# Peptides against a protein of PDB entry 1EBD, part 97

Target 1, 138 residues: chain A of PDB entry 1EBD
Amino acid sequence: KASYEGKVAAEAIAGHPSAVDYVAIPAVVFSDPECASVGYFEQQAKDEGIDVIAAKFPFAANGRALALNDTDGFLKLVVRKEDGVIIGAQIIGPNASDMIAELGLAIEAGMTAEDIALTIHAHPTLGEIAMEAAEVAL

## One batch from the design tools (peptide; made by RFdiffusion4, then SolubleMPNN)

Design b2_p24_8_s3 (from b2_p24_8, 13 letters changed)
Fold by OpenDDE base, seed 1:
Structure b2_p24_8_s3 (fold): chain B 138 residues (1-138), chain A 24 residues (1-24)
Amino acid sequence: as target 1 above (138 residues)
Amino acid sequence: MLEEAEKKLKEKVKELGIKPRLPA
């Protein structure tokens, strides 16, 4: 069971060429637990007048996390209500630094929560939590 | 305690100057 004070080992964002204006630029904090974010936080969206659903799913309910005895944290999807498009995601928990890439891809491509919910994820994996959170948003 | 992690994450995003944009 990890301390939520979060020992920071490193910090990073994905590099990108200056010629490309990416929508989804991830931020990763290599702490314990790991933290990662891409796109909007819920309050940022609300402050801009975007009506969103914040769909949250805990690692405590993820099969792989349970098997690994590493169940601290959650995945949160920020989904625009009008069309179900994912506009942000935050992950605090195991493998957050790698799992954020799936959501970054989804956001960059303009995908919806339904797209993620209907994507087959291997079982049991930590990545299934993205599907579970997407299901919450539907 | 998870709130502290969220706070640190938000602070890091701000420190890095990342601004969100809509995909569509």
Scores: peptide ipSAE 0.595, ipTM 0.931, DockQ to the pose 0.370
Fold by OpenDDE base, seed 2:
Structure b2_p24_8_s3 (fold): chain B 138 residues (1-138), chain A 24 residues (1-24)
Amino acid sequence: as target 1 above (138 residues)
Amino acid sequence: MLEEAEKKLKEKVKELGIKPRLPA
């Protein structure tokens, strides 16, 4: 697998007001591989006493990632157990900086893992990994 | 190293001052 270089090219919230009141503010590290996060990390949720499911799906199991020969990393969903609501997501891998937007939208709208699992994602695409991770959370 | 990537991602979140909150 490829080694992480840790070189940052840009930030997701650059140019936006710091006081914007959103639930889902993304963070992106434009590196190789790309890294993106929105909402809670698993441990943050646990530290606040939220009972969560952490659903992880690897790019190595994604058809498009295989075709691109870029299979390092994963997508992780952090889902609140009581109602299945998505409260966080992290992506490390190809197209993470763009793919985080779907999850940011889902979190901001208060959607559940089931909502994403039942959303049709084109095949084969990297975006299918969100659906796959959501299915893991069910 | 994916662990290094995860660490840098968490550091970026902290640098940006982002605090998670619940949608519902």
Scores: peptide ipSAE 0.594, ipTM 0.929, DockQ to the pose 0.364
Fold by OpenDDE base, seed 5:
Structure b2_p24_8_s3 (fold): chain B 138 residues (1-138), chain A 24 residues (1-24)
Amino acid sequence: as target 1 above (138 residues)
Amino acid sequence: MLEEAEKKLKEKVKELGIKPRLPA
């Protein structure tokens, strides 16, 4: 299918100066496929002694991605086991740069995987993958 | 393929100086 072509642009925090020390600061790589992350990567959490569940769901199983014929990649949620709180998320795939915002909000608000799993997402959308990944974490 | 993408993503996080923090 598609292949990684490298970054075209990647400055997610540019233009957002703030004295506030945010919890969830996104990073985006505008490449093909797009890449985005917010919060902890799985290994980072483990290195800090946080017991996590890494819930991964592929775009190949997402209806909208299939319709777009753009199914490379996945969404990964990093969920703290003790309370189900989402502490990180990574997306590699279609519209990752925009989709990361939902997870950024979730993390900043201290939401759980269950919160995302129980949030209705429009059908069919790429965004549903967040819900699917959240369900995996349950 | 995706491994390179993930690597670049991690590099970007480091480049931007972003450090993960817990919401609670």
Scores: peptide ipSAE 0.591, ipTM 0.929, DockQ to the pose 0.384
Fold by OpenDDE base, seed 3:
Structure b2_p24_8_s3 (fold): chain B 138 residues (1-138), chain A 24 residues (1-24)
Amino acid sequence: as target 1 above (138 residues)
Amino acid sequence: MLEEAEKKLKEKVKELGIKPRLPA
């Protein structure tokens, strides 16, 4: 298991001034394990009066993560209960900095947890964890 | 350890001045 080393990152939006116009702006910390977020954190949504489901799935239950012996962390989806729309996502674990892009796309497009759950992800991959977390939210 | 990681991630979001908004 890897130990968390803290902040060692370039700003994800540094080279994208037009990102201000987007719904989903990612933040990444290139640590070990990596950390990434896009959209709402659970408590932010609750503070704004949004009723949400926080769907969490651990890398310890992901086949590719097990094969890589890199199972620390989780993926969390923040899903609006009213309509199942994904409004936020956080990833702490292997390849978080790349994997956050799928969820950023989903949020920007106004997709639901069901949309992700019904999207075929190759097996075995780390990316399957997004599908697994989406299934938790259903 | 993961709690500290989450804390650092939230701090990064604040540092970058990112504010969430709804897609729909």
Scores: peptide ipSAE 0.594, ipTM 0.930, DockQ to the pose 0.369

Design b2_p24_8_s4 (from b2_p24_8, 12 letters changed)
Fold by OpenDDE base, seed 2:
Structure b2_p24_8_s4 (fold): chain B 138 residues (1-138), chain A 24 residues (1-24)
Amino acid sequence: as target 1 above (138 residues)
Amino acid sequence: MLEEAEKLLKEEVEKLGIVPRLPA
């Protein structure tokens, strides 16, 4: 079990002259474990009066993470209750910097947790955690 | 501390000036 290094600095976001036009702009911290976010954090949504479900699934329950002996962290989906639309996602754990792209796509497209839950993810992969978290949100 | 990591992640996102928006 690896401890969090404590070195925190945002090292990557989507860069584009018209990035303001996008709904979902990802941010990544290349630490150990990696951290990535796109869209709303749970508290941000609540502060804006949005009724949300925060669905969390740990890497410790993911088969690939276990096989890699890299199980620290979780994936969190922020889902609007009224229609199930995903409005945010955070990943702390292995491959977070790459895995955030799937969720960014889902948010940008206005997809629901059900859409992700019904998307087949290969087994065993770290990516399954997105499907698992989506199922928690249902 | 995963909670600390999540908190710091949020702070870094805010430092970058990224503001969340609703898809619908």
Scores: peptide ipSAE 0.602, ipTM 0.935, DockQ to the pose 0.339
Fold by OpenDDE base, seed 1:
Structure b2_p24_8_s4 (fold): chain B 138 residues (1-138), chain A 24 residues (1-24)
Amino acid sequence: as target 1 above (138 residues)
Amino acid sequence: MLEEAEKLLKEEVEKLGIVPRLPA
């Protein structure tokens, strides 16, 4: 299943005004599995001296992913320990390119892992993996 | 395999010149 071949979606941010002012600029790679990122990677945060929690939840444990028989990958939240603020997120798996938007919104708004954990996500959906990962970060 | 995907994703982000910034 996992074969990293795809196209980098630089166009994901090309048309947005004031892109330089955004905190959360997403990037997408349309590979198999699909990949998306916004904000800090764990190591980037650590390199800057930010104490973070890297909370990972696998699609193999997601109900919708199981139903779709598409369970490769995971969602990772990079959460600042001092205040629980989400500073980054990576998704490798089904619908990553679309699901990254929720996390982009959360990061841009300065939301915490708790905010996502306390947000109802319909069951079963791929999106609820964000809630699961957020719970791991608590 | 997934570790490689994450690594490549990070490399692509960096190639795009995207630099992470703190929200707060």
Scores: peptide ipSAE 0.602, ipTM 0.935, DockQ to the pose 0.383
Fold by OpenDDE base, seed 4:
Structure b2_p24_8_s4 (fold): chain B 138 residues (1-138), chain A 24 residues (1-24)
Amino acid sequence: as target 1 above (138 residues)
Amino acid sequence: MLEEAEKLLKEEVEKLGIVPRLPA
């Protein structure tokens, strides 16, 4: 199916206390495919001198995405090399707006790629892509 | 196509004034 550029961007902190300084504030663009981000982009981390692994996994390799015939896009984890801590994540693809929450939780909790890789995700699901990307980062 | 999508996503995040911070 056709993809298009959307202009709708949503602030995830809308309706939440503005005085709270979160470590990672997610953002969503409801385009087709959907786009979502939380924490560092790869280049942002590099610009700050953080040595990172950018672990990328495509939806084209995800079983559920194939079953849905919706395989455009990828999930990218930005992982600090020295300790494996996840410091950012981007999702472009199906269900990105909802799936970003798992990664937001991981970042806020200071979790590692290994933590995600060792978390059992139901099979087959779109959410498995987070686990697959985490395995790439190991 | 997807590379441009990632670029546009980053631009939108920056437009919203969101600045990344380290968890540890």
Scores: peptide ipSAE 0.593, ipTM 0.933, DockQ to the pose 0.392
Fold by OpenDDE base, seed 5:
Structure b2_p24_8_s4 (fold): chain B 138 residues (1-138), chain A 24 residues (1-24)
Amino acid sequence: as target 1 above (138 residues)
Amino acid sequence: MLEEAEKLLKEEVEKLGIVPRLPA
């Protein structure tokens, strides 16, 4: 607990012959805990002059994570302040490699934090953390 | 420790040549 075992494997754009046409290209680092990212990191956005909200929510506050006794990490949403559009997301924690897909979809579709916040997520699930982070961004 | 994980994640993304783009 509260440890990082390091990278085991890395994956990105699996199953696509070309990623050039896509906005949201996920990357996964299969480690303990797992790490996944899509779109902008907070600092990348800031470096490009984009005014963003970095909404972070810990797995320690997620019911399913607690039930699984796997609470290390967090989900971070990078949200453009101007219009609330999600432009990036990072997940470090349980099931990050799969959970990043929802956020990739959201980013590709130009969805807002409000869209995610208003999307019903089953309870209790790890996926709820996306909704929780989205609420933080509002 | 989680900060290090996030840093490593970003480095791996960059190694993969992924460049972030805006959705609109």
Scores: peptide ipSAE 0.610, ipTM 0.934, DockQ to the pose 0.358

## One batch from the design tools (peptide; made by RFdiffusion4, then SolubleMPNN)

Design b2_p25_1_s2 (from b2_p25_1, 15 letters changed)
Fold by OpenDDE base, seed 5:
Structure b2_p25_1_s2 (fold): chain B 138 residues (1-138), chain A 25 residues (1-25)
Amino acid sequence: as target 1 above (138 residues)
Amino acid sequence: MDTSPLTAEQEAKLAALLAALAAAA
């Protein structure tokens, strides 16, 4: 059974001259399985009046996760419906602490779910789950 | 969407993660 107890690391970024943009600050819980988040949570987006798609893909359907016998959890993308831009991501599962970096980069760069879906990910890798979740959002 | 007990526990942990992120911001 998954236990998400662990130390939370939420990194702060250096301030900007006029404002600090916290959208792309990652947070990680080094638990078993690991948890990681960047950008908006689904409910947070809804509370701010943003119409979003919550696109989930389970590690149970990821080839590398299956090979590792480590299939608990999922990746969730929070995608703005109007333009398909990724505004948040959460990962619970194997190597979430490192995998969140790709999604942090995507959010910071203003990428869409389509951008991630069309990005070639090596096979078989845990990272393919980002591509699969992005396809769910299309 | 997955509504298993495990998923509910995961959502609770995500809520805690959100709180930690908010504190860091």
Scores: peptide ipSAE 0.024, ipTM 0.526, DockQ to the pose 0.019
Fold by OpenDDE base, seed 4:
Structure b2_p25_1_s2 (fold): chain B 138 residues (1-138), chain A 25 residues (1-25)
Amino acid sequence: as target 1 above (138 residues)
Amino acid sequence: MDTSPLTAEQEAKLAALLAALAAAA
């Protein structure tokens, strides 16, 4: 399947080189808990007229997070309803800064929530939360 | 889907932190 490009093509300005505008540029704050985002926020998608599902799953229900006694936060997937393609993700919680990369890859590759849900994640890991949130979106 | 008060607070925190990050970029 083709990668999703939810961004409006910018007009080329003659004489001014522009950087390539990628859809999945991550934003990370190394706070405690860490915060990370890539792609669309739910409201941002809605403002652009994209019909989305916002699927949220808490770290409190993640086995690895429980084992680490670090269960604050959640992962949110922003999924386009028409085709199930993941267009955004936000993570607040342990290892969010690293875990966001999986979702950035998924967005750039045009993957669906189903793709993530059907991907076997090592157990027990924090990263399983992506699978759990993807299942919520189905 | 979790909509606990803690989750809401953390969502607000994320928004604030990312806004600050955007302002610094």
Scores: peptide ipSAE 0.023, ipTM 0.514, DockQ to the pose 0.017
Fold by OpenDDE base, seed 3:
Structure b2_p25_1_s2 (fold): chain B 138 residues (1-138), chain A 25 residues (1-25)
Amino acid sequence: as target 1 above (138 residues)
Amino acid sequence: MDTSPLTAEQEAKLAALLAALAAAA
């Protein structure tokens, strides 16, 4: 549907010198809770004039996090509003250092929030939180 | 809407990550 046209548009603008240069290198802090980030922060995108949706979902609402009694924090997706493309992600919470890889792949591939939302994640897992946050962005 | 002390710590960690990324760019 609209996702395909959005991907085509994103690919077209990537050829221009003024195209958004995504930061594809992940950053991780192995604290308690762990922190991880890839791509744009919300304010960073806004400072560059990119209209974004910040979609956040808490670990307190994740089934596996509840079962582990480890529910501090959240996952945040930074989504470009015009085409739904994911341009950044931050995770504060359990297993953030490993979970950031899925979102790094999504950003590199130019995926949309809808792509993640429609990807079935195993239940119950911490990774489901990526799908839940993506649904918030829709 | 997050305003708890834990949230403040989380925001500080994000700010630190942003600063590190900006310096590496």
Scores: peptide ipSAE 0.023, ipTM 0.520, DockQ to the pose 0.015
Fold by OpenDDE base, seed 2:
Structure b2_p25_1_s2 (fold): chain B 138 residues (1-138), chain A 25 residues (1-25)
Amino acid sequence: as target 1 above (138 residues)
Amino acid sequence: MDTSPLTAEQEAKLAALLAALAAAA
């Protein structure tokens, strides 16, 4: 098991005034494996009283990750239970720094887990993991 | 790859992200 503490480079946003909402701004750590996050973490949502589903899917179950022999980590979706809207996502694993963009777009657009689950992803790709995690959230 | 040095604020954000991701595992 690789450690995500192994930082090579990182991109992080500065602090912002409380009046500005930057929930859809991603943060990325260029470690091995890469780490990326956008929107709410599960605990942040719970602390604000939002009832959420945390849907996690491992890279070890992804066909492309297996073919690449790079299966450390997972993708997690944070989904608001009331309406199924995706409000956060975290990825630890191969290509996390690029894959987070799809989920940032989904959050900004107000998409649901169902929207992602019904979106066809090319096979075999790492990106299929987003679809798989969305299916878990249903 | 962006290897420019981080500000103090960015370093704090990085530390928080790493901690939160570890908790999410």
Scores: peptide ipSAE 0.021, ipTM 0.514, DockQ to the pose 0.059

Design b2_p25_2_s1 (from b2_p25_2, 14 letters changed)
Fold by OpenDDE base, seed 3:
Structure b2_p25_2_s1 (fold): chain B 138 residues (1-138), chain A 25 residues (1-25)
Amino acid sequence: as target 1 above (138 residues)
Amino acid sequence: SAAEEARRRDRERAMEAILELAAAS
Protein backbone atom coordinates (compact mmCIF):
# COMPACT_ATOMS: atom_id res chain seq x y z
CA LYS B 1 0.00 0.00 0.00
CA ALA B 2 2.55 2.57 1.11
CA SER B 3 4.97 1.53 -1.65
CA TYR B 4 2.30 1.89 -4.30
CA GLU B 5 1.21 5.30 -3.01
CA GLY B 6 4.83 6.42 -3.08
CA LYS B 7 5.19 5.32 -6.70
CA VAL B 8 2.06 7.22 -7.74
CA ALA B 9 3.26 10.36 -6.00
CA ALA B 10 6.71 10.10 -7.58
CA GLU B 11 5.25 9.68 -11.07
CA ALA B 12 2.98 12.70 -10.61
CA ILE B 13 5.97 14.89 -9.74
CA ALA B 14 8.57 13.41 -12.12
CA GLY B 15 7.77 15.59 -15.15
CA HIS B 16 7.65 18.93 -13.36
CA PRO B 17 10.37 21.58 -13.10
CA SER B 18 12.49 21.25 -9.95
CA ALA B 19 11.96 24.92 -9.11
CA VAL B 20 8.18 24.51 -8.62
CA ASP B 21 6.77 21.48 -6.82
CA TYR B 22 3.63 21.05 -8.91
CA VAL B 23 1.60 17.88 -8.64
CA ALA B 24 -0.35 18.72 -11.80
CA ILE B 25 -0.17 21.22 -14.67
CA PRO B 26 -3.47 22.28 -16.26
CA ALA B 27 -4.09 21.86 -19.99
CA VAL B 28 -6.62 24.03 -21.85
CA VAL B 29 -8.11 23.85 -25.34
CA PHE B 30 -10.03 27.01 -26.28
CA SER B 31 -12.56 25.25 -28.48
CA ASP B 32 -16.33 25.62 -28.43
CA PRO B 33 -17.12 24.24 -25.95
CA GLU B 34 -13.89 24.87 -24.03
CA CYS B 35 -11.91 21.92 -22.66
CA ALA B 36 -9.66 21.81 -19.63
CA SER B 37 -7.85 19.10 -17.67
CA VAL B 38 -5.63 18.74 -14.63
CA GLY B 39 -4.09 15.60 -13.12
CA TYR B 40 -5.04 12.07 -14.14
CA PHE B 41 -7.44 10.98 -16.79
CA GLU B 42 -9.47 7.93 -15.77
CA GLN B 43 -7.70 5.55 -18.16
CA GLN B 44 -4.25 6.85 -17.16
CA ALA B 45 -5.05 6.06 -13.53
CA LYS B 46 -6.32 2.58 -14.45
CA ASP B 47 -3.21 1.90 -16.55
CA GLU B 48 -1.12 2.64 -13.46
CA GLY B 49 -3.24 0.25 -11.40
CA ILE B 50 -5.05 2.96 -9.40
CA ASP B 51 -8.60 2.04 -8.44
CA VAL B 52 -10.67 5.15 -9.22
CA ILE B 53 -14.18 6.53 -9.32
CA ALA B 54 -14.99 8.66 -12.36
CA ALA B 55 -17.67 11.07 -11.11
CA LYS B 56 -19.40 12.94 -13.94
CA PHE B 57 -22.00 15.71 -13.76
CA PRO B 58 -23.54 17.40 -16.84
CA PHE B 59 -23.90 21.14 -17.42
CA ALA B 60 -27.43 20.36 -18.63
CA ALA B 61 -28.31 19.88 -14.94
CA ASN B 62 -26.60 23.10 -13.77
CA GLY B 63 -28.90 26.03 -12.99
CA ARG B 64 -26.56 28.75 -14.25
CA ALA B 65 -25.78 26.85 -17.46
CA LEU B 66 -29.53 26.49 -18.08
CA ALA B 67 -30.09 30.21 -17.46
CA LEU B 68 -27.31 31.02 -19.94
CA ASN B 69 -28.64 28.49 -22.49
CA ASP B 70 -25.13 27.00 -22.61
CA THR B 71 -25.48 23.43 -21.36
CA ASP B 72 -23.11 21.34 -23.49
CA GLY B 73 -20.60 19.15 -21.72
CA PHE B 74 -19.74 18.02 -18.22
CA LEU B 75 -17.34 18.08 -15.32
CA LYS B 76 -15.55 14.83 -14.39
CA LEU B 77 -13.62 14.12 -11.21
CA VAL B 78 -11.16 11.23 -11.03
CA VAL B 79 -11.19 10.11 -7.39
CA ARG B 80 -8.96 7.48 -5.79
CA LYS B 81 -11.25 4.92 -4.14
CA GLU B 82 -8.86 4.08 -1.30
CA ASP B 83 -9.04 7.49 0.38
CA GLY B 84 -11.39 9.67 -1.69
CA VAL B 85 -8.56 11.97 -2.82
CA ILE B 86 -9.09 13.82 -6.09
CA ILE B 87 -6.26 12.94 -8.48
CA GLY B 88 -7.66 14.37 -11.73
CA ALA B 89 -10.38 16.50 -13.29
CA GLN B 90 -11.70 17.27 -16.77
CA ILE B 91 -14.16 19.96 -17.83
CA ILE B 92 -15.83 20.30 -21.21
CA GLY B 93 -18.25 23.23 -21.20
CA PRO B 94 -18.80 26.89 -20.39
CA ASN B 95 -15.94 28.65 -18.59
CA ALA B 96 -13.88 25.41 -18.42
CA SER B 97 -10.58 27.29 -18.83
CA ASP B 98 -11.21 29.30 -15.65
CA MET B 99 -13.10 26.69 -13.63
CA ILE B 100 -10.22 24.19 -13.84
CA ALA B 101 -8.27 26.33 -11.36
CA GLU B 102 -10.45 25.31 -8.39
CA LEU B 103 -9.82 21.67 -9.18
CA GLY B 104 -6.10 22.23 -9.73
CA LEU B 105 -5.97 23.78 -6.27
CA ALA B 106 -7.87 20.84 -4.79
CA ILE B 107 -5.49 18.31 -6.37
CA GLU B 108 -2.36 20.23 -5.33
CA ALA B 109 -3.69 20.40 -1.76
CA GLY B 110 -4.56 16.68 -1.65
CA MET B 111 -8.25 17.35 -1.05
CA THR B 112 -11.00 14.73 -1.13
CA ALA B 113 -14.31 14.69 -2.95
CA GLU B 114 -15.91 15.22 0.47
CA ASP B 115 -13.96 18.46 0.93
CA ILE B 116 -15.44 19.88 -2.28
CA ALA B 117 -18.92 18.47 -1.59
CA LEU B 118 -18.94 20.26 1.78
CA THR B 119 -17.67 23.55 0.31
CA ILE B 120 -20.56 25.96 -0.21
CA HIS B 121 -20.71 27.22 -3.79
CA ALA B 122 -22.86 30.22 -4.69
CA HIS B 123 -26.21 29.44 -6.29
CA PRO B 124 -26.79 29.63 -9.16
CA THR B 125 -23.26 29.48 -10.60
CA LEU B 126 -21.34 27.36 -13.08
CA GLY B 127 -18.85 26.63 -10.29
CA GLU B 128 -21.36 24.67 -8.20
CA ILE B 129 -21.06 21.86 -10.77
CA ALA B 130 -17.81 20.92 -8.98
CA MET B 131 -19.80 20.37 -5.79
CA GLU B 132 -22.37 18.30 -7.68
CA ALA B 133 -19.70 16.08 -9.25
CA ALA B 134 -18.05 15.66 -5.85
CA GLU B 135 -21.36 14.48 -4.39
CA VAL B 136 -21.58 11.86 -7.16
CA ALA B 137 -18.22 10.49 -5.99
CA LEU B 138 -19.48 9.95 -2.40
CA SER A 1 -33.94 12.21 -29.50
CA ALA A 2 -31.67 9.18 -29.21
CA ALA A 3 -29.76 10.23 -32.32
CA GLU A 4 -28.98 13.67 -30.87
CA GLU A 5 -27.82 12.11 -27.60
CA ALA A 6 -25.60 9.68 -29.51
CA ARG A 7 -24.04 12.57 -31.47
CA ARG A 8 -23.48 14.45 -28.21
CA ARG A 9 -21.74 11.45 -26.64
CA ASP A 10 -19.56 10.95 -29.72
CA ARG A 11 -18.52 14.61 -29.70
CA GLU A 12 -17.71 14.48 -25.99
CA ARG A 13 -15.57 11.36 -26.47
CA ALA A 14 -13.70 13.02 -29.31
CA MET A 15 -13.08 16.15 -27.25
CA GLU A 16 -11.86 14.07 -24.30
CA ALA A 17 -9.42 12.30 -26.61
CA ILE A 18 -8.09 15.59 -27.97
CA LEU A 19 -7.78 16.93 -24.44
CA GLU A 20 -5.85 13.83 -23.35
CA LEU A 21 -3.45 14.27 -26.27
CA ALA A 22 -3.00 17.95 -25.41
CA ALA A 23 -2.27 17.09 -21.78
CA ALA A 24 0.32 14.49 -22.82
CA SER A 25 2.22 16.93 -25.08
Scores: peptide ipSAE 0.407, ipTM 0.846, DockQ to the pose 0.021
Fold by OpenDDE base, seed 2:
Structure b2_p25_2_s1 (fold): chain B 138 residues (1-138), chain A 25 residues (1-25)
Amino acid sequence: as target 1 above (138 residues)
Amino acid sequence: SAAEEARRRDRERAMEAILELAAAS
């Protein structure tokens, strides 16, 4: 966030049109396990009157996580019920800081849970958990 | 064990709360 805002500010100061769009700016905590978020949290969406599905899938059920012996945490998708659009995502677990980028892209593009569920991820990978969570939301 | 799973869930809830704080900052 700070780096992005700084870049936008520098571009604006240099006379280039720029804007900060906070919709898909990720937040990352480099703890063990890592934590990452983009878009709405479930309660945040509810507080704004958005009817959502919170779809959660654990790393303990992910083949790659098992192979790595690193199964703490989960991926959560926050999906708007009206149209199935993904409006938020949280990841606690292995490689969360990198994996959040896929979901940031999906949110920015206005993709649905179905879009992610129908996207084939390589097997076995940590990234499959996004597909699995999307299937939960269907 | 059930106790280990409970502790795991508690840690996950705590980390989720921290993540929410980080996102709000």
Scores: peptide ipSAE 0.349, ipTM 0.824, DockQ to the pose 0.020
Fold by OpenDDE base, seed 1:
Structure b2_p25_2_s1 (fold): chain B 138 residues (1-138), chain A 25 residues (1-25)
Amino acid sequence: as target 1 above (138 residues)
Amino acid sequence: SAAEEARRRDRERAMEAILELAAAS
């Protein structure tokens, strides 16, 4: 967040259009397991009157997580029911701090759960859990 | 076991709460 704000400020000083969008800025907690979030939490969306689907998929069902014997936690997608657009994501589990970037990109691009579900993820990887959670949202 | 699952759910809820606080700050 601070580094992003610094970049935005530098770009503004240089005369380039820039804005700080806190919705798309990830939050990371380097705990064990790691935690990461970007965009809306489910209750936050509901409090703002957005009708959402909370699609959750556990690392215990992910092939790579099983192979690594590191199956704690889950990935959750917060999907707007009206159009299927992903508006938030939370990851608690292995490599969450890096994996959140894919979902940050998806949110910034206005992608749907279907877009993620139809994106080929390497198998077996931790990252394919995003595809699995997206399928739950369909 | 049911007790193990309950402990897992409790830990997950606690971590989600911490994450939500971190995101809000």
Scores: peptide ipSAE 0.408, ipTM 0.846, DockQ to the pose 0.019
Fold by OpenDDE base, seed 4:
Structure b2_p25_2_s1 (fold): chain B 138 residues (1-138), chain A 25 residues (1-25)
Amino acid sequence: as target 1 above (138 residues)
Amino acid sequence: SAAEEARRRDRERAMEAILELAAAS
């Protein structure tokens, strides 16, 4: 119920179907570690008067990152408190440039943190960090 | 160590700032 209402609102905010400027346009910096962002930054959301939670999870706690010995950085979800809808994400760490696409899709679809938290991610993968960050937001 | 954590935090802040600039461009 709340998720449905949030998805409708998020889709409207994203501008679908007549969007000139999508909310979920990814930005990538191919540094070491990689950096990627889509949607709102935390402070950007606050400046617009959106009440948000910033849910952060470190790669140092991710099983695949540990196995790769590449544990720098984190994933951050920016979640609207009213309805739990994901409105932004930032990733600094391994495979950030590719991993950002999942969150871009989630934002454009108006998904909630709960939607991501309840999505089964293969273990161990870097991608499951999105699920872990989503759980932090719950 | 505390010093290592401080350096980590500094690097993360710098990268976040760069990312924000990239997103705004």
Scores: peptide ipSAE 0.379, ipTM 0.834, DockQ to the pose 0.019

Design b2_p25_2_s2 (from b2_p25_2, 11 letters changed)
Fold by OpenDDE base, seed 4:
Structure b2_p25_2_s2 (fold): chain B 138 residues (1-138), chain A 25 residues (1-25)
Amino acid sequence: as target 1 above (138 residues)
Amino acid sequence: SAAEAARAADRARAMAAIRALAAAS
């Protein structure tokens, strides 16, 4: 957040008007398991009156997580029902701090759960959990 | 484009909600 805000300020000084966009700014806690979030939480969306699907997939069902013996937690996608657009994501689990970037990109690009579900993820990887959660949202 | 306009509208709405939530905290 601070780094992004600093970049926006630097761009403005350099004559490139830009605005801080908090929607796709990730928040990360480097705990064990790691926690990461970007965009809306489910309750925030509901409080705003957005009809959402909260699609959750556990690391306990992820092949790479099983191979690593690190299966605590889940990935949750917050998907707007009207159009399937991803508006938020939360990850608790292995490599959450890095994996959140894919979902940040998806939100910035206005991607749908279908877009992620149809994206081939390498097998076996932790990143497949994004695809699996997206499939749950369909 | 229509897609860009839709994203811009979504962002504006989300920003308003975030600010409101922050103020209510």
Scores: peptide ipSAE 0.025, ipTM 0.375, DockQ to the pose 0.053; fails the geometry check
Fold by OpenDDE base, seed 1:
Structure b2_p25_2_s2 (fold): chain B 138 residues (1-138), chain A 25 residues (1-25)
Amino acid sequence: as target 1 above (138 residues)
Amino acid sequence: SAAEAARAADRARAMAAIRALAAAS
């Protein structure tokens, strides 16, 4: 957040169009397991009157997580039912702190669960869990 | 294509709605 705001300030000083947008600001806790979140939580979306699908996929079913013997946790996508747009994501598990970036990008771009599901992810990788969770949302 | 244009428009509308909601919250 601070880095993003600093960049916006620098761009404003330089005379470039710039805006602070907090829709997809990631929050990361470097615990064991790592926790990361971006956009809406499921309950937050519901409290704001958004009808959502919470699509969850466990690291216990991820080939790379199994190979690493690090299978605790899950990835959750918060998907708006109306149009399939991803509005939030939470990751608890291996490499959550880095993996959240893909989902931040997806949210900022207004991507759907289908967009992620149709994106080929390398196998076996931790990252393919995003594709798996997106498939659950379809 | 028409399909690509439709998807682009849908994404733009979706993002506008999300941003508006976030700003209002």
Scores: peptide ipSAE 0.013, ipTM 0.329, DockQ to the pose 0.047; fails the geometry check
Fold by OpenDDE base, seed 2:
Structure b2_p25_2_s2 (fold): chain B 138 residues (1-138), chain A 25 residues (1-25)
Amino acid sequence: as target 1 above (138 residues)
Amino acid sequence: SAAEAARAADRARAMAAIRALAAAS
């Protein structure tokens, strides 16, 4: 967050005005398991009157997580029901701090759950959980 | 192949988890 705000400030000083969009800023806690979030939480979207699908997939069902014996937690996608656009994501589990970047990119690009569901992820990887959660959202 | 069998097993686990989540919703 601080580094992002620093970039915005530097760009503004350079004559390229930009706004701080806190929705696009990831938050990470390097706990065990790791926690990461970007965009809307489900309840935040509901409080703003956005009809959402909260699509959750557990690491206990992910082949790589099983192979690593690290299966605690889940990935959640927050998907706007009207158009299928991903507006938020939360990850609790292995490698959450790095995996959140894919979902941050998806949100910034205005991707839908279908876009992620149709993207083939390497097998077996933790990243497959994003694809699986996207399928839940369909 | 072993890789195909592994993918099939993972898919079966995934489908079971999805069904369980749907039932709990």
Scores: peptide ipSAE 0.013, ipTM 0.368, DockQ to the pose 0.017
Fold by OpenDDE base, seed 5:
Structure b2_p25_2_s2 (fold): chain B 138 residues (1-138), chain A 25 residues (1-25)
Amino acid sequence: as target 1 above (138 residues)
Amino acid sequence: SAAEAARAADRARAMAAIRALAAAS
């Protein structure tokens, strides 16, 4: 596991402006840890004048990640302050490549952080981290 | 519809950009 390589990969993804106004297109880098992104990055939203909350939750606090001894990284939600709508998400950590799909669906559907926070996730799972990050945004 | 066609075009362009990014990684 190399958190440095994951960070560099995530930063590389963040440096590419979206060529299209299509928020729910995922990007994945199969590094260790994996990196995944969908929708806006925090800085991208700010550069476009969108007031956002960046809600971050670490895998080190996730029960399944602890059980797997794979706790590097985090999930970040980018939430529009005006209405609580999720407009972006980034994951660096275990199973990021698959976990990004739920968040892509949420963004495409126009869901809020509250919608995710109130969605029951199985325990213990890596997917709970989305719920935890959503709670941070409230 | 025009909206569906526009969305499909946006998706195609986005996927091309993602593939280009992956190739550069």
Scores: peptide ipSAE 0.021, ipTM 0.387, DockQ to the pose 0.154; fails the geometry check

